# Peptides against a protein of PDB entry 5HDT, part 43

Target 1, 163 residues: chain A of PDB entry 5HDT
Amino acid sequence: MVVKTFMDMDQDSEEEKELYLNLALHLASDFFLKHPDKDVRLLVACCLADIFRIYAPEAPYTSPDKLKDIFMFITRQLKGLEDTKSPQFNRYFYLLENIAWVKSYNICFELEDSNEIFTQLYRTLFSVINNGHNQKVHMHMVDLMSSIICEGDTVSQELLDTV
Target 2, 163 residues: chain A of PDB entry 5HDT as posed
Amino acid sequence: MVVKTFMDMDQDSEEEKELYLNLALHLASDFFLKHPDKDVRLLVACCLADIFRIYAPEAPHTSPDKLKDIFMFITRQLKGLEDTKSPQFNRYFYLLENIAWVKSYNICFELEDSNEIFTQLYRTLFSVINNGHNQKVHMHMVDLMSSIICEGDTVSQELLDTV

## One batch from the design tools (peptide; made by RFdiffusion4, then SolubleMPNN)

Design b2_p14_4_s2 (from b2_p14_4, 9 letters changed)
Fold by OpenDDE base, seed 3:
Structure b2_p14_4_s2 (fold): chain B 163 residues (1-163), chain A 14 residues (1-14)
Amino acid sequence: as target 1 above (163 residues)
Amino acid sequence: MKVFENRNYKPPSE
């Protein structure tokens, strides 16, 4: 199982990281990013989050356009956090916890379109946050947003207005 | 759900 493989992989597992590098690259293909099944896209997002974790500090994706596509894709999946009663909520929580802990979005500071990515992230988080979320969910959301604000050198006025 | 160990690396900011 691909999901379990990346989930259980340690950052120090160098041999495994090399073995599954091609799979990691393949998971970022349009076939998976544009997959018609919502649950498949969520699984792909979780795998991508784990890939950023285990290959940190440098992602295996070298194309700026591809990185943008991936983070825009992950951002879209975070919309699923809105329904706390969903059978898939725990997996959405995993996605949120992972990207907050790893600070995966910090890679985007190197991208020309970073402001667009961050703006979409903030809009998405504010659109799904609600009183039904427990303290841990709120904490991770705040952690994501505050990290970008504090560490970003240039933030658009649009992003500032969103906050 | 799996919780990450504290030793897990966080990428540095630019």
Scores: peptide ipSAE 0.023, ipTM 0.571, DockQ to the pose 0.088
Fold by OpenDDE base, seed 5:
Structure b2_p14_4_s2 (fold): chain B 163 residues (1-163), chain A 14 residues (1-14)
Amino acid sequence: as target 1 above (163 residues)
Amino acid sequence: MKVFENRNYKPPSE
């Protein structure tokens, strides 16, 4: 399974990183980002999160437009956190925990449309947060948003006022 | 800044 392959890979596995580089690139194609199956899109998002973890601090995706598409895609998947009773909630939790801990979104500061990406992220997180979420979920959401505020120098005042 | 340590994630247990 492709998802498990990247999940089990370490950041210092240089030979493996080179071996699976092309696969990582293919996973970011429109075929996967626009896949009609919601569960497949979630798995793709988790795999992409692991790819960002593995290749940190540098993403294997060189196109700014592609990076924007990927992070907007991941942001859309986070909407699934709204239903804590979903059978797929554990995978949504995995996605959230990963991107929060790795600080994956911080790579977006290099993008021209970073403010748009961060705005959509914040709107999505505030949209799905509810009293049904436990403290760990809330902590990861706060960590994800705080990392962007603390390390960003281009965050709009409007976004800051939302926090 | 991304975190720079080897850490493999596992899906939360059901």
Scores: peptide ipSAE 0.029, ipTM 0.656, DockQ to the pose 0.063
Fold by OpenDDE base, seed 1:
Structure b2_p14_4_s2 (fold): chain B 163 residues (1-163), chain A 14 residues (1-14)
Amino acid sequence: as target 1 above (163 residues)
Amino acid sequence: MKVFENRNYKPPSE
């Protein structure tokens, strides 16, 4: 199982990282990013999050356009955090915790369209945050947003307006 | 900016 493979892999597994590099690249293809099944897209997002974790501080994706697509894709999946009673909520939580802890979105600072990505992230998080979320979910959301504000040189006015 | 490399991070269990 692909999901389990990347979940169980650590950052020092150099041989495995090389072995699964092509799979990592394939998971970022339009076939998966635009998959019609919502559950499949969630699993893909989790895998991508783990890929960023495993290959940190560098990502195997060298194309700025591809990186943008990936993070816009991950951002869209975070909408699933809204329904805390969903059977898939635990996987959405996994996605959130992972990207917050790893600070995966920090790669986006190197992208020309970083402001678009961050703005969409903030809008998404604020749209789904609610009182039904436990303290850990809130903490990860805050950590994710705070990291971008604190570590970025400049933030667009549009992004500031969402805060 | 490089991604934060946290060697002590353990993925949460599903």
Scores: peptide ipSAE 0.045, ipTM 0.752, DockQ to the pose 0.117
Fold by OpenDDE base, seed 4:
Structure b2_p14_4_s2 (fold): chain B 163 residues (1-163), chain A 14 residues (1-14)
Amino acid sequence: as target 1 above (163 residues)
Amino acid sequence: MKVFENRNYKPPSE
């Protein structure tokens, strides 16, 4: 599976990274980002998270619009963290852990619409965070949000109103 | 961004 391929890939796997670059690009297509199946979208999000990890610090996606679409897409998937009893929760956890550890959203600082992306991220996280989440989930959520705040030069009023 | 060994949690994959 494509998801397994990227999940198991090491950041030092230069030959594999080059080999699967085109596949990484195709995963960001509207076909996948707007796939009608929720579980497929989650798998795509996890794969995209791994792609950001593997190719860090430089994402293979060169279009600012595409990067925005990807992160808005990932943000929407994080909504699934709200249900800790979901059979897909572990995969949502994987997504959260990955993007928090890698600090993938920090790529967005280079985007014109970074504040919009961060605002949506914070709104999403605040909407799903609850006392049912374990310490690790809370830690990753905090790490994700704090990293963006600490490294951001400017924060929109909308984001300030959210936080 | 952090660059690190792949130590992410790996849920069961299909």
Scores: peptide ipSAE 0.025, ipTM 0.618, DockQ to the pose 0.074

Design b2_p14_4_s3 (from b2_p14_4, 8 letters changed)
Fold by OpenDDE base, seed 1:
Structure b2_p14_4_s3 (fold): chain B 163 residues (1-163), chain A 14 residues (1-14)
Amino acid sequence: as target 1 above (163 residues)
Amino acid sequence: MKVFENKNYKPPHD
C-alpha cells in the first residue's frame, strides 16, 4: 500500500504531500534503512526515490546526515541491478529510472560529503554494468553519471579515476 | 523544478 501510494502521487498533489509527510520521514528511519530483508530494503528505496520525485526540487529531509544516509542506502540497493535474471530486477530498474530522470542525487551537491556519495555511486554503477543490460539501463546509468559531472563545480580526482 | 518523465516504469505491486 505504501509503495503504491507514493508511486501514484503527483508533484502537484499538495494535500497528499502534506498528509504523507510524516510517513516519508518515517521511511528514512534506521529501522527501514537497516531492515534485514533485502526485498524490503528495495521497496524502501523505491519509495524514497518517489519521495524525492514528489517533493522535488526540495526534499522533506532537512538533516544533511539523514540525506547522506539515504543516498548511501539507495546506492547500495543499486547493486541489485547486476543480476538481470532476478525476479526483483524490474524494481531495481524502476529505482534507477526514477533517480536518473528526477536527478535526485543532485541534491547531494549541498552536502559536505557529496564526493563520498558520488564516488560510491560511480563505483557501484561501474561494478554492476554488464552486457546483459538493455539500452535503457545503460542510458539511465550514463545519464545519472553525466548529470553529476555536468552540474558539479568540481570533480575530485578520486571520482575522475573511477571514470 | 526538477524535470522528469511521467512514463516511469511501474512494476507490479505485491
Scores: peptide ipSAE 0.032, ipTM 0.665, DockQ to the pose 0.084
Fold by OpenDDE base, seed 4:
Structure b2_p14_4_s3 (fold): chain B 163 residues (1-163), chain A 14 residues (1-14)
Amino acid sequence: as target 1 above (163 residues)
Amino acid sequence: MKVFENKNYKPPHD
């Protein structure tokens, strides 16, 4: 399974990273990002998160527009964190944990539209945060947001309004 | 909840 392939891959697996590079690129296609099945989109998001982890600190995606699309896509998937009773919650948790630990969104600082991405991320996180989330979920959310704020040169007024 | 055990490098930022 593609999801497991990237999930189990280490950063120093150079031969595998090279081998699956084209697959990584293909996973960022509109076919997957705009897939009609939300569970498929979640799997894609997890794969993308693992891809960012594996190829860190450099994303294999060369297009700034594509990177923006990917992170906006991942952001949309994080909405699934809102329901802790969801059968897919553990996978949403995996997504959150991964991107928070890897600091994947920090790649966005190189993008012209970074503030837009971060704004949407914060809005999304604040919209899904609830008392049903355990400490680990809250921790990852805080870590994710704090990392961006601390390392960002500027924060848009829109982002400030959401914080 | 699932916790991934494959810990890797975190990208630095200037």
Scores: peptide ipSAE 0.021, ipTM 0.572, DockQ to the pose 0.071
Fold by OpenDDE base, seed 5:
Parts: C-alpha cells; sequence; structure tokens
Structure b2_p14_4_s3 (fold): chain B 163 residues (1-163), chain A 14 residues (1-14)
C-alpha cells in the first residue's frame, strides 16, 4: 500500500527517497488531488504530509503552482477535523499532528501566494475548532498557527489581528 | 521545516 510505504519511510532513507520520487510526484497530480472519494483524498493528504516530512527541509515538488495546489488541498482536508466522532478522525488527527510537527506549511513562505494559503489555513482551523476536541488537538492547532506567526515576515497585519 | 525522526501518531494500516 502506497500510504504505508511513505508512512514507514525514514528521512535518512536516501535510496528509498530516490526510488519513490516519481511516485511522490504522481501523488500530487490532479487525478489524486481532485479524486471524487473523500476517504481517498484524506489518504492522499496523509501521504503528501509524509512526503514533506521525508524530504524535509526540501520538497520534491519544484513548481510553485503545484506547491500551492498541494497546500490548499491539505487545508481543505483539515475541515474533516470538525467531526470528532467520525471513523476517519484518527487519520485527520495524523494529518494535523504531522504537518504541525514538521512545520510543513513554512515552505509556503517561498511562494508568492503565501498569505492566501495562510489565511485559508487559519480560517479553516478556526472553523473546525470546537469543545469536542481534546487538549492534544488544540495543541497541534495552536502550534501550527503560531509557527507561521513566529517564523514568518510576510504575514499581513490583518491576519495577525485575528490571532 | 523541522528535521526529526518520525514521531507522529500512526493510525491503523489498511
Amino acid sequence: as target 1 above (163 residues)
Amino acid sequence: MKVFENKNYKPPHD
């Protein structure tokens, strides 16, 4: 299974990273990003999160437009955190924990549309935060948002005022 | 980006 392959891969597995580079590129194709199945899109998002983790601090995706598409895609998947009773909540948690821990969104500072990406991320997170979330979920959400504030120099004052 | 060992929560595999 492709999901398991990237999930179990270590950052220092240089030979494996080279071997699966083409697969990583294919997972970012429109076929997967626009897949009609919600559960498939979640699995794709988790794979992409693992790819960013594995290849950190670099990304295998060289196109700024593709990177924007990927992060906007991941942001949309985070909407699934709203239902804590969902059978897929553990995978949404995995996605959140991964991108927060790795600070994957920080690569977006290199993109022209970084403020758009961060704005959508903040709006999405604030829209799904609820009292049903435990302390760990809240911690990861705060870590994800605060990392962007602390390490960014291009975040708009308007966005900062909403934090 | 942080460069750490994999310490993320792992859901059950399919």
Scores: peptide ipSAE 0.031, ipTM 0.671, DockQ to the pose 0.075
Fold by OpenDDE base, seed 3:
Structure b2_p14_4_s3 (fold): chain B 163 residues (1-163), chain A 14 residues (1-14)
Amino acid sequence: as target 1 above (163 residues)
Amino acid sequence: MKVFENKNYKPPHD
């Protein structure tokens, strides 16, 4: 129910955005980010992706440390893209499509640890990319990485070594 | 693969 609520919510739904703001904040708590169930973490990641979409251009999370934790968390979930036959693959695809379309990671340019976040993202994506992925998956992965490269002012040596 | 028709966007940052 919660997942569907954020998924179906529009950016223009101001009343609903205000109503569910507290829920959005709670979803980024350590309880959910460190939840022991992998499927729960995936659902949380999808919700967080939708939250970034809904509350754009400004995320409701103001703490740089919290934002870092969230994006590192989302990055870890993207590892699930490696298995195209997984029953949860459609949710992993949704996560990828969402963050690529919204360009959610671009908010990380405001963080001091942006290079670390982007490095982990690239490493993760290159790790899971395989020939079993269809063209749309590849496109979203490329779009996600390309957007960061094109809009970034500087790239760390570690990131350069990854690419 | 089922994709979602999402027209929402994230505006550029200041």
Scores: peptide ipSAE 0.031, ipTM 0.631, DockQ to the pose 0.073

Design b2_p14_4_s4 (from b2_p14_4, 7 letters changed)
Fold by OpenDDE base, seed 3:
Structure b2_p14_4_s4 (fold): chain B 163 residues (1-163), chain A 14 residues (1-14)
Amino acid sequence: as target 1 above (163 residues)
Amino acid sequence: MKVFENHNYPKPSD
């Protein structure tokens, strides 16, 4: 129910955005980010991605540490893109498509540990990219990485070369 | 469709 609620919500749903703001905050709690079930974690990641989409260009999360945790968490979920035959692949695709389109990782430029986040993202994406992915998946991966490289002024080239 | 642009998100407070 919660997953569908955020998935179906658009950016102009002002009353709903206000109504579910507290839920959005709670979804970023350690309870969900460290949930023992990987399928639940994937759903949480999709919800978080939708939350960024819905509230763009603002985000309800104001703690730098929390934002770091969220993006590191989302990055870890992207590992699931490797198996194109997984029953959950469509949700992994949704996650990738969302974060690429919304450019949610641009929030990380305001974080002290942006280089760590971006490095981990690049390593994750390069580790899962394979010939089994269709063109759309490849495009989203490229869009995600290229946007960060092109728009970033604080990402170390040395760090990028070590990826 | 509104998206996040570089430097348009308020810097999180400590």
Scores: peptide ipSAE 0.304, ipTM 0.731, DockQ to the pose 0.839
Fold by OpenDDE base, seed 1:
Structure b2_p14_4_s4 (fold): chain B 163 residues (1-163), chain A 14 residues (1-14)
Amino acid sequence: as target 1 above (163 residues)
Amino acid sequence: MKVFENHNYPKPSD
């Protein structure tokens, strides 16, 4: 299974990183990003998060447009965090934990549309956060948002208004 | 563990 393959791979697996590079690139295709199955999209998002983890601090995706699509896609998946009773919640948690720890969204600072990406991320996180989330979920959300503010040189007024 | 940072060294390059 592709999901398990990337999940079990570490950053020092150079041979495997080379072997699965093409697969990593394929997972960012419109076929997967626009897949009609919500559960499939979640799995794709987790794989993409793992890919960023594995290849950190270098993203295997070089196209700014593709990177934008990926992070907008991941952001949309985070909406699933709202339902804490969902059978897929653990996977949404995994996604959140990963991107917060790896700081994958920091890649977006190099993108022209970084402001749009960060704005959507903040709006999404604030829209799904609720009292049903445990402390770890809250901490990951805070860490994710704080890291962007700390790492960024400037923050737009629109982004500040969401905080 | 390596993570993405704006001040990473070496920096990712295109």
Scores: peptide ipSAE 0.310, ipTM 0.703, DockQ to the pose 0.491
Fold by OpenDDE base, seed 4:
Structure b2_p14_4_s4 (fold): chain B 163 residues (1-163), chain A 14 residues (1-14)
Amino acid sequence: as target 1 above (163 residues)
Amino acid sequence: MKVFENHNYPKPSD
């Protein structure tokens, strides 16, 4: 129910956004980010991606440490893109599509550890990309990486080495 | 749709 709630919500639903803000904040708790079930973590990641979409261009999370945890968490979930035949692949695709379109990782530019986050993102994407992915998956991966490079003031040498 | 960018101009979804 929670997953569908955020998935179906749009950016103009101001009353709903206010109503579910506390739930959005709760979903970023360690209870969910460190949940032992991999499928639950994927659903959490999708919800978080939707939350960023819904509240764009303002992140509802104010703690830099929490934001870092969230994006490192989302990055870890993207490893699931490697298995194109997984029953959960469509949800991984949704996650990728969302974060690429919303450009949610651009929030990280305001974080002190942005280079770490971007480096891990790029390493993860290049580690999972394969010829089994369809054109849309490749497109979203490229869009995600390109947007960060294009909108960033500087790119670390380490990040450049991964590209 | 609003996205996280320097100039958040609404763009149509694909």
Scores: peptide ipSAE 0.318, ipTM 0.712, DockQ to the pose 0.234; fails the geometry check
Fold by OpenDDE base, seed 2:
Structure b2_p14_4_s4 (fold): chain B 163 residues (1-163), chain A 14 residues (1-14)
Amino acid sequence: as target 1 above (163 residues)
Amino acid sequence: MKVFENHNYPKPSD
């Protein structure tokens, strides 16, 4: 129900956004980010992606450390894109589509550890890209990576080595 | 639809 609640919410639902703000903050807790069930973590990632979408361009998470944890968490979930025949692939696709469209990783430019986050993102994406992905998946991956390169002021040598 | 942008660049006009 929580997943559907955020999924169906639009950016202009001001009353709902205020009502569910505490829930949004709770979903970023270690309890959910470190949940032992892989499928639960995927659902959490999708919820977090939707939360970024709903509250764009202002993330409800203000702590730099928490934001880093969230994006590192989301990055780890993207590894699930490698298996195109997984029962959960469509949900991984949803996650990818959302973060690419919303450009949620642009929030990381405000973080001192942005290069670490982007490096891990690129490594993850390049590790999962394969010929089994359809054109839309490839497009979203390219869009996600290109957005960061195009909007970044500088690119570290480590990131360049990854690309 | 609203999206996130890099603060180092001006937001494109609608």
Scores: peptide ipSAE 0.325, ipTM 0.717, DockQ to the pose 0.258

Design b2_p14_5_s1 (from b2_p14_5, 7 letters changed)
Fold by OpenDDE base, seed 3:
Structure b2_p14_5_s1 (fold): chain B 163 residues (1-163), chain A 14 residues (1-14)
Amino acid sequence: as target 1 above (163 residues)
Amino acid sequence: SRSEKVLQKVLDEK
């Protein structure tokens, strides 16, 4: 299974990057980003997060519009963190943990619409935070938001209003 | 393509 293969990749190997380049590009297509099955979209998001981890600090996606679509897509999937009793919660946790540790969203600073992306991320995180989350979930959320604030040269008023 | 076949296999497992 492709998902298992990406999840098991923990080494920065150039050979592995070249081998899965075409697969990475296909996963970012509208067919997968707009897939009608919610579980499929979650798996796609996890694979995309793994791709960013493997290719960090770079990415195989060169189009600014495509990168925006990907991160807006990942942000939408994070809404699933709200239900801690869901059978898919462990995969949502994996997505959050990966994004926070890798600092995947930092590549968005080079995008013209970075403020929009970060604003949507903050709104989503604050909307799903609840007392049912354990300390690890809270830690990853704080790490993710703090990293963006610390690395950013400019922060929009709209983003500040969400904090 | 080869990549498309692999992805289709993943989708079929759902």
Scores: peptide ipSAE 0.047, ipTM 0.731, DockQ to the pose 0.023
Fold by OpenDDE base, seed 2:
Structure b2_p14_5_s1 (fold): chain B 163 residues (1-163), chain A 14 residues (1-14)
Amino acid sequence: as target 1 above (163 residues)
Amino acid sequence: SRSEKVLQKVLDEK
């Protein structure tokens, strides 16, 4: 029910956002980020993406280290996009579509380790891109990467080497 | 916490 609530929520009122703040914080705990079940981690990633969508352009997470952990976590989940025949692919697609549309990663520009985050994202995306993906998947991947390039003032050589 | 228990329960419904 709670998971469905996050997924179905639009950009709610400030009052409702405050109501779910504690839940949002708990989702970012090691308990969930390091959950042993791969499907659970995917679901957590989707919930986190929904939280970023709801709170955009801000985030309820104030710690830079926590934000880094979250986006590194989400990046790791995107590896699941590689298997288009997986029963969970639709949920991976949801994750990709959401973070691309919201431009969730753009808040990482305020982080000291933004280059590391973006580098890992690009490496992951390029590693999973394959001919089995339809046009929409490719479009979202391109949108996600291009948004970061366009938003950033500079691109590290390491990031360029991953492209 | 209560919130974690609720979330865990939801996640276990798969």
Scores: peptide ipSAE 0.046, ipTM 0.734, DockQ to the pose 0.024
Fold by OpenDDE base, seed 1:
Structure b2_p14_5_s1 (fold): chain B 163 residues (1-163), chain A 14 residues (1-14)
Amino acid sequence: as target 1 above (163 residues)
Amino acid sequence: SRSEKVLQKVLDEK
């Protein structure tokens, strides 16, 4: 599995990162971000999360608009966390765990639309969180949200109202 | 290309 392959990737050398550049760019294309298959989009999201992990604390994407699109895309995929009994839940869990641990969304602080991104993230997380989630899921959700609040210089009132 | 092959594998795993 390609996702599994990315999971096994450690912090790569600069040369190896160069090899992944084309893949990273392709995965962020509209073809994948707007793919009609939900499972494909989930896989793409996981791959993108792995890319952010590999390139952390930087990203191979130079366009602020592209970064926004990516994180809005990832946020939309997190909706899948709602159904804990889904056969795809493990992949949704992986996505959550990854972005929480890596603090992938921290890249968004430099974006003009960061507050919009964070607001959508919080709304999504609170919409899917439920008592059926185990402690680990809750922990990752809290870690993700807390990190953004604590590390952000300013937080919009809209975001605060969401929390 | 290598990247295309990887992407195809992603699609095949849906």
Scores: peptide ipSAE 0.047, ipTM 0.747, DockQ to the pose 0.025
Fold by OpenDDE base, seed 4:
Structure b2_p14_5_s1 (fold): chain B 163 residues (1-163), chain A 14 residues (1-14)
Amino acid sequence: as target 1 above (163 residues)
Amino acid sequence: SRSEKVLQKVLDEK
């Protein structure tokens, strides 16, 4: 299973990264990013998060537009964190935990539209944060947001207004 | 492509 393979792959195997490069590239295609099934999109987001983890601190995606699309896509999936009773919540948690730990969004600092990406991320997270989430969920959300603020050279006024 | 077909198959295992 490709999903399981990505989840188990470590960052130290250059040969494996090269082996699955084509799969990683195809996963970021519009076919998957615009898939009509919500559960499929969530799974795609998790796989993309795994890809960023595997290739960190680099990424197999060289197109700034593609990277923007990917992170905007991932951000949209995080909206699913709002329903803590959903059968898919554990997968949403995995997505959150992964991108927070890896600091995947740090790649966005190199993008021209980084402020837009970060703004949407913060708006999304603040919209789903609630008292129904356990401590770990809150921690990951805070870690994800704080890391961007702390590691960014500059923060736009729009982003500051969101915080 | 072949890769897309493989990924689609995996995704269908939901």
Scores: peptide ipSAE 0.049, ipTM 0.737, DockQ to the pose 0.025

